# Ledger of designs, part 77: peptides against a protein of PDB entry 5FRP

Target 1, 225 residues: chain A of PDB entry 5FRP
Amino acid sequence: VEWTESIPQIIATREDISKELNQALAKTFIDSDPRVRRTSVMIFNKVPVTEIWKNITNKAIYTSLLHLAREKHKEVRELCINTMAKFYSNSLNEIERTYQNKEIWEIIDTIPSTLYNLYYINDLNINEQVDSVIFEYLLPFEPDNDKRVHRLLTVLSHFDKKAFTSFFAFNARQIKISFAISKYIDFSKFLNNQESMSSSQGPIVMNKYNQTLQWLASGLSDSTK

## One batch from the design tools (peptide; made by RFdiffusion4, then SolubleMPNN)

Design b2_p16_5_s2 (from b2_p16_5, 7 letters changed)
Fold by OpenDDE base, seed 4:
Structure b2_p16_5_s2 (fold): chain B 225 residues (1-225), chain A 16 residues (1-16)
Amino acid sequence: as target 1 above (225 residues)
Amino acid sequence: MIYPTTLIKEFLKKLN
């Protein structure tokens, strides 16, 4: 753990990380101790993306990072999912595609697929996290249409078949949620009016309100789990 | 943010 914690400083101070250091770092991502794995992932959060690309040249590190998205240890998994999504976004923004970094990009370009494939685990907590990182890092709101489209196309260009399916399902769900929220608001407005609530429609709307709420809630993770 | 289905369809057409 202590050694791994020192790596960000080493990367920041040294321009050339030795092959041996890269190999040693690669091992930390697959360490049996979740604390070591966690610390390893944190390197990607503590070190600027440009320095990571410069100094971390071992492909196995990036591959291992992606594998941690399915980590059994919840904290490590959650950290990894956030980290890889952020790293992907930062890489797109800051790292030029060159011949020299092509092999790493081939791995990084699979991050979107890796994330969307997590929906197949059918875990509400994972789903929620993936939803979050999609909106935060993969497909953030971009007012510029060209940039937005370019980002979308970039993300989709490396999708596997499963990721595409998941993507469409995700979008379909968003529409449904949007509709449900709209109805929830409408029902809430109705019920907040005392005259409306006391009307013959009051009980009917209340029932629909509750149904809508239950439906919305069913798609949300239990924060206590 | 709903990405226009039209863009997705166009993209898919280009992949195929």
Scores: peptide ipSAE 0.009, ipTM 0.406, DockQ to the pose 0.029
Fold by OpenDDE base, seed 5:
Structure b2_p16_5_s2 (fold): chain B 225 residues (1-225), chain A 16 residues (1-16)
Amino acid sequence: as target 1 above (225 residues)
Amino acid sequence: MIYPTTLIKEFLKKLN
């Protein structure tokens, strides 16, 4: 752990990290101690993306990072999912594609597929996190249409078949959720009015409200777990 | 355009 915690400082002070250091770092991502794995992932959060690309040249590190998205330890997994999504977005924004970094880009370009494939685990907590990182990092709101389309095409260009299927299912779900939330708000407004609540429609709207709430709740993770 | 994630977060805040 202590060694791994020193890596960000080493990267900041050295222009060239030795092959040996890269190899040693690669081993920390697969360490049996989840604290070591956590600290390893944190390197990607603490070090600027440009310095990561410059100094971390071992492909195994990036591959291992992606594998941690499915690890058993919840905290490490959650950190990894957030980290890789953010790293992907930052890389798209700040790193040019060159011949020298082509092999690393081939790995990084699989991050969107890796994330969308997590929906097949059928875990509500994972689903919620993936939803969050998609809108925060992969496909953030972009007011410029050309930029938005370009980002979308970039993300989709490396999708595997399963990721595409997941993507369409995701979009369909989001539409349904949006509609349900809209109805929930409408019903809430109606029921908040005393005259409306006392009307003949009051009980009907209350029933619809409860059904909508139950439907929405069934798709959400338990915040206590 | 409100992103669904934002809507979900807002919804969760109203439940809590």
Scores: peptide ipSAE 0.028, ipTM 0.523, DockQ to the pose 0.201
Fold by OpenDDE base, seed 2:
Structure b2_p16_5_s2 (fold): chain B 225 residues (1-225), chain A 16 residues (1-16)
Amino acid sequence: as target 1 above (225 residues)
Amino acid sequence: MIYPTTLIKEFLKKLN
């Protein structure tokens, strides 16, 4: 753990990280101790993306990072999901594609697919995290149409078949949620009117309100878990 | 309009 914690400082101070250091770092991502794995992932959060690309040249590190998205240890997994999404976005913004870094880009370009494939685990907590990182890092709101389309095409260009399926399902879900929220608001407005509430439609709308609320809630993770 | 689940949770918490 202590050795891994020192790595960010080493990367920041040394221009050339040795092959041996890269190999040693690669081993920390697959360490049996979740604290070591966590610390390894944190390197990607503590070190600027440009310095990571410069100094971390072992492909196994990036592959191992992506693998941790399916980690059994919840905290490590959650950290990894957020970290890889952020790293992907930062890389797109700050790292030029060259012949020298092509092999690393081939791995990094699979991050969107890796994330969208997590929906197949069918875990509400994972789904919520994936939803969050999609909107925060992969496909953030962009008012410029050209930039928005370019980002979308970049993300989609490396999708596997399963990721595409998840992408379409995600969008379909968003439409359904939007509709449900709209109905929830309509029912709330109706029920907030005393005359409407006292009408023959009052109990019917109340039932629909409750059903809509229950449906919305059923898609959400338990905040206590 | 895209609704992250976290935003929906926050919205629902405010309604309760």
Scores: peptide ipSAE 0.033, ipTM 0.564, DockQ to the pose 0.350
Fold by OpenDDE base, seed 3:
Structure b2_p16_5_s2 (fold): chain B 225 residues (1-225), chain A 16 residues (1-16)
Amino acid sequence: as target 1 above (225 residues)
Amino acid sequence: MIYPTTLIKEFLKKLN
């Protein structure tokens, strides 16, 4: 753990990180101790993306990072999912594609697929986290149409078949949620009117309101779990 | 319109 914690400082101070250091770092990502794995992931959060790309050249590190998205240890997994999504976004924004970094980009370009494939685990907490990182890092709101389309095409360009299926399912779900929220608002407005609530439609709308609420709630993770 | 799950949760919490 202590050694891994020193790595960000080493990366910051040394321009030439030895092959040996990269190999040693690669081992920390697969360490049996989740604290070591956590600390390893944190390197990607503590070190600027440009310095990561410059100094971390071992492909195994990036591959291992992606594997941690399915880590059994919840904290490490959650950290990894956020980290890899952020790293992907930062890389798209700050790292030029060159011949020298092509092999690393081939791995990084699989991050969107890796994330969308997490939906198949069918865990509500994971789903919520993936939803969050998609909107925050992968497909952030962009008012510029050209930039938005370019980002979308970039994200989709390396999708596997499962990721595409998940992507379409995700979008379909978003439409349904949007509709449900709209109905929820309509029902709420109706029920907030005393005359409407006392009408023959009152009980019917109340039932629909409750059903809509239950449906919305069923798609949300339990914050207590 | 895309609604992040977190925003939906926050919205629902404010309504409750």
Scores: peptide ipSAE 0.031, ipTM 0.558, DockQ to the pose 0.309

Design b2_p16_5_s3 (from b2_p16_5, 8 letters changed)
Fold by OpenDDE base, seed 1:
Structure b2_p16_5_s3 (fold): chain B 225 residues (1-225), chain A 16 residues (1-16)
Amino acid sequence: as target 1 above (225 residues)
Amino acid sequence: EIFPTSLIKKALKELK
């Protein structure tokens, strides 16, 4: 742990990290101690993206980072998911595609697919986190249509079949959620009107309101778990 | 060895 914690400082200060250091770091990403793995992931959060690309040249490190998205240790997994999504976004914004970094980009370009494939685990907590990082880092709100389309195409260009399936399922779910929220609002307005509530439709709307709430709640993870 | 202390020490010394 202590060794790994020193790496961000070294990378931040020097642009010439040795091959040996890269090899050592590759080992820490697969260490049996989750604290060591966690600290390894934190390097990507503590060091600027440009410095990471310059100094971390061992492909195995990036591959291992992506693999940690399915980590058994919850804290490490959650950290990794956020880290790789953010790193992907920052890389798209700040790193140019060159011949020299092509091999690393080939790995980084699979991050969206890696994240969307996490939906197949069928864990509500993971799903919620993936939803969050999609909106925050992968496909953020972009008012410029050209930029938005370009980002979307970039994300989709490296999808495997499973990721595409998840993508469509995600979008369908979002539409359903949006519709449910709209109904919730309408029902709430109706129920807040005394005349409407006293009508023959009152009990019917109340039932629909409760059903809508139940449906919305069923998609949320338990924060205590 | 996962934690090459000698390598890290060397690297840190070179940063000073």
Scores: peptide ipSAE 0.022, ipTM 0.581, DockQ to the pose 0.012
Fold by OpenDDE base, seed 3:
Structure b2_p16_5_s3 (fold): chain B 225 residues (1-225), chain A 16 residues (1-16)
Amino acid sequence: as target 1 above (225 residues)
Amino acid sequence: EIFPTSLIKKALKELK
């Protein structure tokens, strides 16, 4: 009988610890020191998604995580973008939607929109990163048609108007890039053939090749910056 | 404000 009396106290203690943790994390995510913010973001990378959902219950933490995608400190921002995209994907795969976690899901469901809205910053580095996380985490390759469509619909279901616009622009750009790459390959093959290069078409193809390269390069960020 | 490193470390250990 004595052990049963200790259970409420243990539960209360755990709740208190959880509350303190959540309060502390809420502060660290908005700390003035970028190292503190970075460390806070890393929690989402180091802890399994199921444990994050279980233990981090303060919605302000998740909101703050999303806000860091637009922060000034480059390293923290980049980490945040990757982290939130991965966290979104993992959450979709591993976390069930319940009444208890509904409020958190409402925030997490805005991650795709948050990411697509970053295109409006018009920064090549950010654009490249967003492109990357879209293919890696948001809309990964899925051979199963039903799963692929379901994921797509899930991602789009919470888009704001601006995110939709960015989505369409992104897709249009990807089609163009794909076409350009195809041309690049064809031109490269042509130029690697000596007989073709010596033909009347040689100079023409060379010009088109250069134009294609220039176009492709214009969309790439400087890795040194 | 001092970063609660001890609290975070403890939390991380408990979550592993």
Scores: peptide ipSAE 0.029, ipTM 0.681, DockQ to the pose 0.017
Fold by OpenDDE base, seed 2:
Structure b2_p16_5_s3 (fold): chain B 225 residues (1-225), chain A 16 residues (1-16)
Amino acid sequence: as target 1 above (225 residues)
Amino acid sequence: EIFPTSLIKKALKELK
């Protein structure tokens, strides 16, 4: 923690150190040791977004960060997915688009596509994580219509074809989940009524209730894996 | 003083 905290201080004090740091970080992001890669990713979590943009100017670092989303090491991958989503959101909120940072923005703008493309891996754990970061960072709940639309358009503006397909599939799935939850609630209400349970419909509703639960559960990652 | 890649790696390892 102390060293990571020192990095901004070191960079702020010497321009010469900035170049060397960037070169060193570029190497650490592709290091064979997953612990080194993990620590490299953590820099993006611990350092304010404004300082990252100011001090990390090597585009290879950002490219490498995005590649870690498909890392074999689970912990590094999971950390990377959360980190890049959060970094994207923070960048949109805090970083102005300038001529000087254009090349970095070109990479950062691909983060949504990178994340949505992870659905094609067909891994439930990855899917759940991607779902989570979408709601938390990419397309958070926003009551202001203009802000919500603007964010949505920003996210979609850099989608590749595969990301669009995943986006539509995701939305369709969310609608289905919502419907299933609604049914679950209705069935639960029915089953909590003694008169209803004693009716001929009782067993039928119980069966539907169980099916709905199973369906909902099947879409969730096994927390034990 | 060339901040050696080794120092950064070491520092990164110590953050664990």
Scores: peptide ipSAE 0.028, ipTM 0.662, DockQ to the pose 0.015; fails the geometry check
Fold by OpenDDE base, seed 5:
Structure b2_p16_5_s3 (fold): chain B 225 residues (1-225), chain A 16 residues (1-16)
Amino acid sequence: as target 1 above (225 residues)
Amino acid sequence: EIFPTSLIKKALKELK
């Protein structure tokens, strides 16, 4: 653990990262101790993306990072999901595609599929996290239409069939959520009006309000888990 | 600074 914690500093200070370091990191990413794996993932958060691409050349490290998205250890998994999404976004923004880094890009380009495939686990916590990283890193708000479309096409261009299915399901769900929220607001406004509440429609709207809340709540994970 | 290959090897042994 202590050794792994020193790696970010080493990478930051040295331009010539040895084959030995890459080999060592490859081992720490698959270490039996979740603390070691966690620390390994943190390297991708502590070191600038340009330095990562420059110094980490062993493709096995990137493959192992992606594999941790399905880690049994919750903390490591959650960290990994956030890390890989952020790393993907930063890579798209800052790293050019060259002949030398082609093999690494082939792995990194699978991050979107890796993330969308997590929906098939059918875990509410994972779903919420994937939702979050999609909006924050994978398909962030972009005011430039051309850039936004280009990003979308980039993400979709490496999807497998399962990822496409998940993508469509995700979008459909988001539309439904948006509609439900709109209904919730309308019902709330109605119920806050005394005249409306005392009308014959009052009980009907109250029922719809409760149903809407229940539906919205059913899609949320327990914060205590 | 020379990359401490010996330290890495030692660390790897300790991580097992």
Scores: peptide ipSAE 0.026, ipTM 0.618, DockQ to the pose 0.011

Design b2_p16_5_s4 (from b2_p16_5, 5 letters changed)
Fold by OpenDDE base, seed 2:
Structure b2_p16_5_s4 (fold): chain B 225 residues (1-225), chain A 16 residues (1-16)
Amino acid sequence: as target 1 above (225 residues)
Amino acid sequence: MIYPTTLIKKALEELK
């Protein structure tokens, strides 16, 4: 743990991280202690993306980072999912594609597929997190049409078949959620009108309101778990 | 418009 905690400082202060350091760091990502794995993932959050690309040259580190998205330890997994999504976005924005970094990019370009494939686990907490990182990092809101399309094409260009299927399912779900929210608003407006609420339609709309809320809630993770 | 489940959850909790 202590050794891994020192790595961000080493990367920040030294321009040349030795091959040996990279090899040692690669081992920490597969350590049996979840604290060591957590600390290893945190390197990607504490060190600027440009410095990571410069100093972390061992391909196994990036591969291992992606594997942690499916690990058993919840905290490490959640951290990894956020970290890899953010790292992907930052890399797209700040790192040029060169011959020298091609092998690393081949791994990083699989991050979107890796994330979308997590939907197949069918865990509500994981789904919620993946939804969040997609919105925040993979496909963020972008008012510029050209930038938005370019980002979308970049993300999709490396999708496997399963990721595409998940992508379409995600989008379909978003449409359904939007529609449900619209209905919720309409029902709320109706129920807030005293005359409408006292009408014969009052109980019917109340029932639909409750059903809509239940449907919306059913797609959400339990915050207590 | 993309609706993250976390945002929806937060909004629903604020309405309670």
Scores: peptide ipSAE 0.020, ipTM 0.451, DockQ to the pose 0.330
Fold by OpenDDE base, seed 4:
Structure b2_p16_5_s4 (fold): chain B 225 residues (1-225), chain A 16 residues (1-16)
Amino acid sequence: as target 1 above (225 residues)
Amino acid sequence: MIYPTTLIKKALEELK
């Protein structure tokens, strides 16, 4: 743990991380102690993306990072999912694709597929987290249409078949949610009108409102778990 | 925030 905690500082201060350090760091990602694994993931959060790409040259580190997305330890998994999504986004924004970093990019380009494949675990907490990181990091809101399309194409270009299926399912769900929210708003407006609520349609709309609310709530994980 | 279906469609067309 202590050694791994020192790595961010070492990366920040040294231009060249030795092969030995990279090898040692690779081992920390597969350490039996969740705290060591957590600390290893945190390197990607504490060190600028440019410095990571410069100093972390061992492919096994990146591969191991991606594997932690399926970590049994909840905290490590959650941290990893957030970290890899953020790292992907930052890499796209800040790291040029070169011949020298091609092999690392081949791994990093699989992050979207890795994340979308987590939907197949069928865990509501994981699903919610994946939803969150998709909107925050993978496919963030971009007002420029060309940039937005380019990002989307970049993300999709490395999808496996399962990721594509998950992507379409996700989007279909989002449309349904949007529609439900729209209805919820409409029903709420109706019910907030005293005349409308007292009408013969009042009870009917109230029932639809409750159904819509229940449907929306059913898609959310229990925040207490 | 819904990723517009139109953009998805456009992106898919460009991948073909």
Scores: peptide ipSAE 0.010, ipTM 0.387, DockQ to the pose 0.035
Fold by OpenDDE base, seed 5:
Structure b2_p16_5_s4 (fold): chain B 225 residues (1-225), chain A 16 residues (1-16)
Amino acid sequence: as target 1 above (225 residues)
Amino acid sequence: MIYPTTLIKKALEELK
């Protein structure tokens, strides 16, 4: 743990991380202690993306980072999912594709597929987190249409078949959620009107309201779990 | 943010 905690400082101070240091760092990502794994993931959060690309040249580190997305330890997994999504976005924005970094990019370009494939685990907490990182980092709001399209194309260009399926399912779900929210609002407005509530339609709308609310709630994880 | 179906279709066409 202590050694791994020192790595961000070392990376910040040394231009050339030795092959040995990279090898040692690679081992920390697969350490049996979740605290060590957590600390290893945190390196990607503490060190600027440009410095990571410069100093972390062992492809095994990046591969190991991606594997932690399926980590059994919840906290490490959640941290990893956020970290890799953010790292992907930052890399797209700040790192040029060169011949020298091609092998690392081949790994990083699989991050979107890795994340979308997490939907197949069928865990509500994971689904919510993946939803969040998609909107925050993978496909963020971009007012420039060309940039938005380019980002979308970049993400889709490296999808496997499973990721495509998940992508379409995700979009379909979002449309359904949007529609449900719209209905919820309409029903709420109706029920807030005293004349409407006292009408023959009052009980019917109340029932639909409750059904809509239940459906919306069923898609949300319990924050206490 | 929901990506419009038209944008998705366009993106898929450009990948082809």
Scores: peptide ipSAE 0.010, ipTM 0.382, DockQ to the pose 0.032
Fold by OpenDDE base, seed 3:
Formats: sequence, C-alpha cells, structure tokens
Structure b2_p16_5_s4 (fold): chain B 225 residues (1-225), chain A 16 residues (1-16)
Amino acid sequence: as target 1 above (225 residues)
Amino acid sequence: MIYPTTLIKKALEELK
C-alpha cells in the first residue's frame, strides 16, 4: 500500500519510469488486498492523463484496469468504472494517436465496449453507474452536431456485438424516457387548465399522468435524474 | 442526453 501511494509523486517528479517500476505497478492491480488495488486505480485519478501515457507503458496495467470493472469488491469496482470512463474521455481529448502508443490505444479503445457490456450483469447499481459515466464521459452532451457524430463514431468503432446490442437497448430506453417526459409535460399542462380538468377527459388524463409519473419514478435511475 | 436514431444510423453507415 505505502509503495503504491508513493507512485503518483514518483511519476510527477521523474520523467522516465523504469520498466521495473511498470512491472511492479502491474502487480499491484492484481494484489489480493483490495486496498492495494484501490490505490493502484487512484493513480489514474491523481496523475494527469498525459503523464500516465508517457510513463505507464506496460500494457498489463491497462488491461488490469479494465478487468477491475468486474471486480467483486464493490468499492474498487465502482472506482474503476468511473476512473476508466474518465481516463477514456481525457485520452480522447488530450492524447494523440501515434505509432508509439498504438498498442495502448488498442486497449483504451475497448473501454466503451467494456462499460456497455456491464449492463449484462443485470445489477441495478452497476447499471446506474454505467448510465452515469456514459453521460458524463463517453457520450457527453455536445451542442455541436459534428463533434457529437465524431465522438459517437469513435465510441462505436470498437464495439463488440454485445456492446452494440447494449447500446441500442440503451438508446431505445432513452427514447422511451424522453417520450414519457414529453407526455408528462403535456398531461401537466392539461391538468393545469381548469376547464380541461373539469372536462370528461380530466379523470382520464389524471390517471395517465399518475401512471406516467410512476413509470418515470420506477424506471429512472438516480443517475438519470 | 438522447442520441437520435438518425445520428446512430449515420454513424453506423460511416463505419461500414
């Protein structure tokens, strides 16, 4: 633990991390102690993305990071999911694709697929977290259409079959939610009109309003609220 | 955030 905690400072102070240090760091990601694994993941949060790419060249570290998304230890898993999503986004924004870093990019480009595949675990907490990191890091809101399309293409270009299926299911759900919200607004407007509320349709709309509200309340994860 | 189906289709077409 103490050694791993010192790594961020070492990376910040040294321009070149030795092969030996990379190998040692790789071992910490698979340590039996969840505290060690947690500390290892935290390196990616404490060190700037540019410094990570520069100094961490061992592929096993990145592969191990991705593997921790399915970690049994909840806290480590949750940290890892957030960390890898953020790291992916930061890498897309700050790291150029070169011949030298191609092999690392091949791993990093699988992060979206790795995350979307977590939906198949069918865990509510994991689903909520994945929803959150998709909106925050993978496919953030971007008003520029070309930028949105470019990001979307980047994310999709490395999907496996399961990730594609999950992606379509996710989008279908979002469309349904949007439609429900639209109806909720329409019903609210209708019910706010006294004449409409007093009409024969009033009770019917009220019932639909309540049903829509219940559906939204039950179907919307905290991350989508 | 919702990605319109049209954008998804366009993106998929560009990947082909």
Scores: peptide ipSAE 0.010, ipTM 0.379, DockQ to the pose 0.036

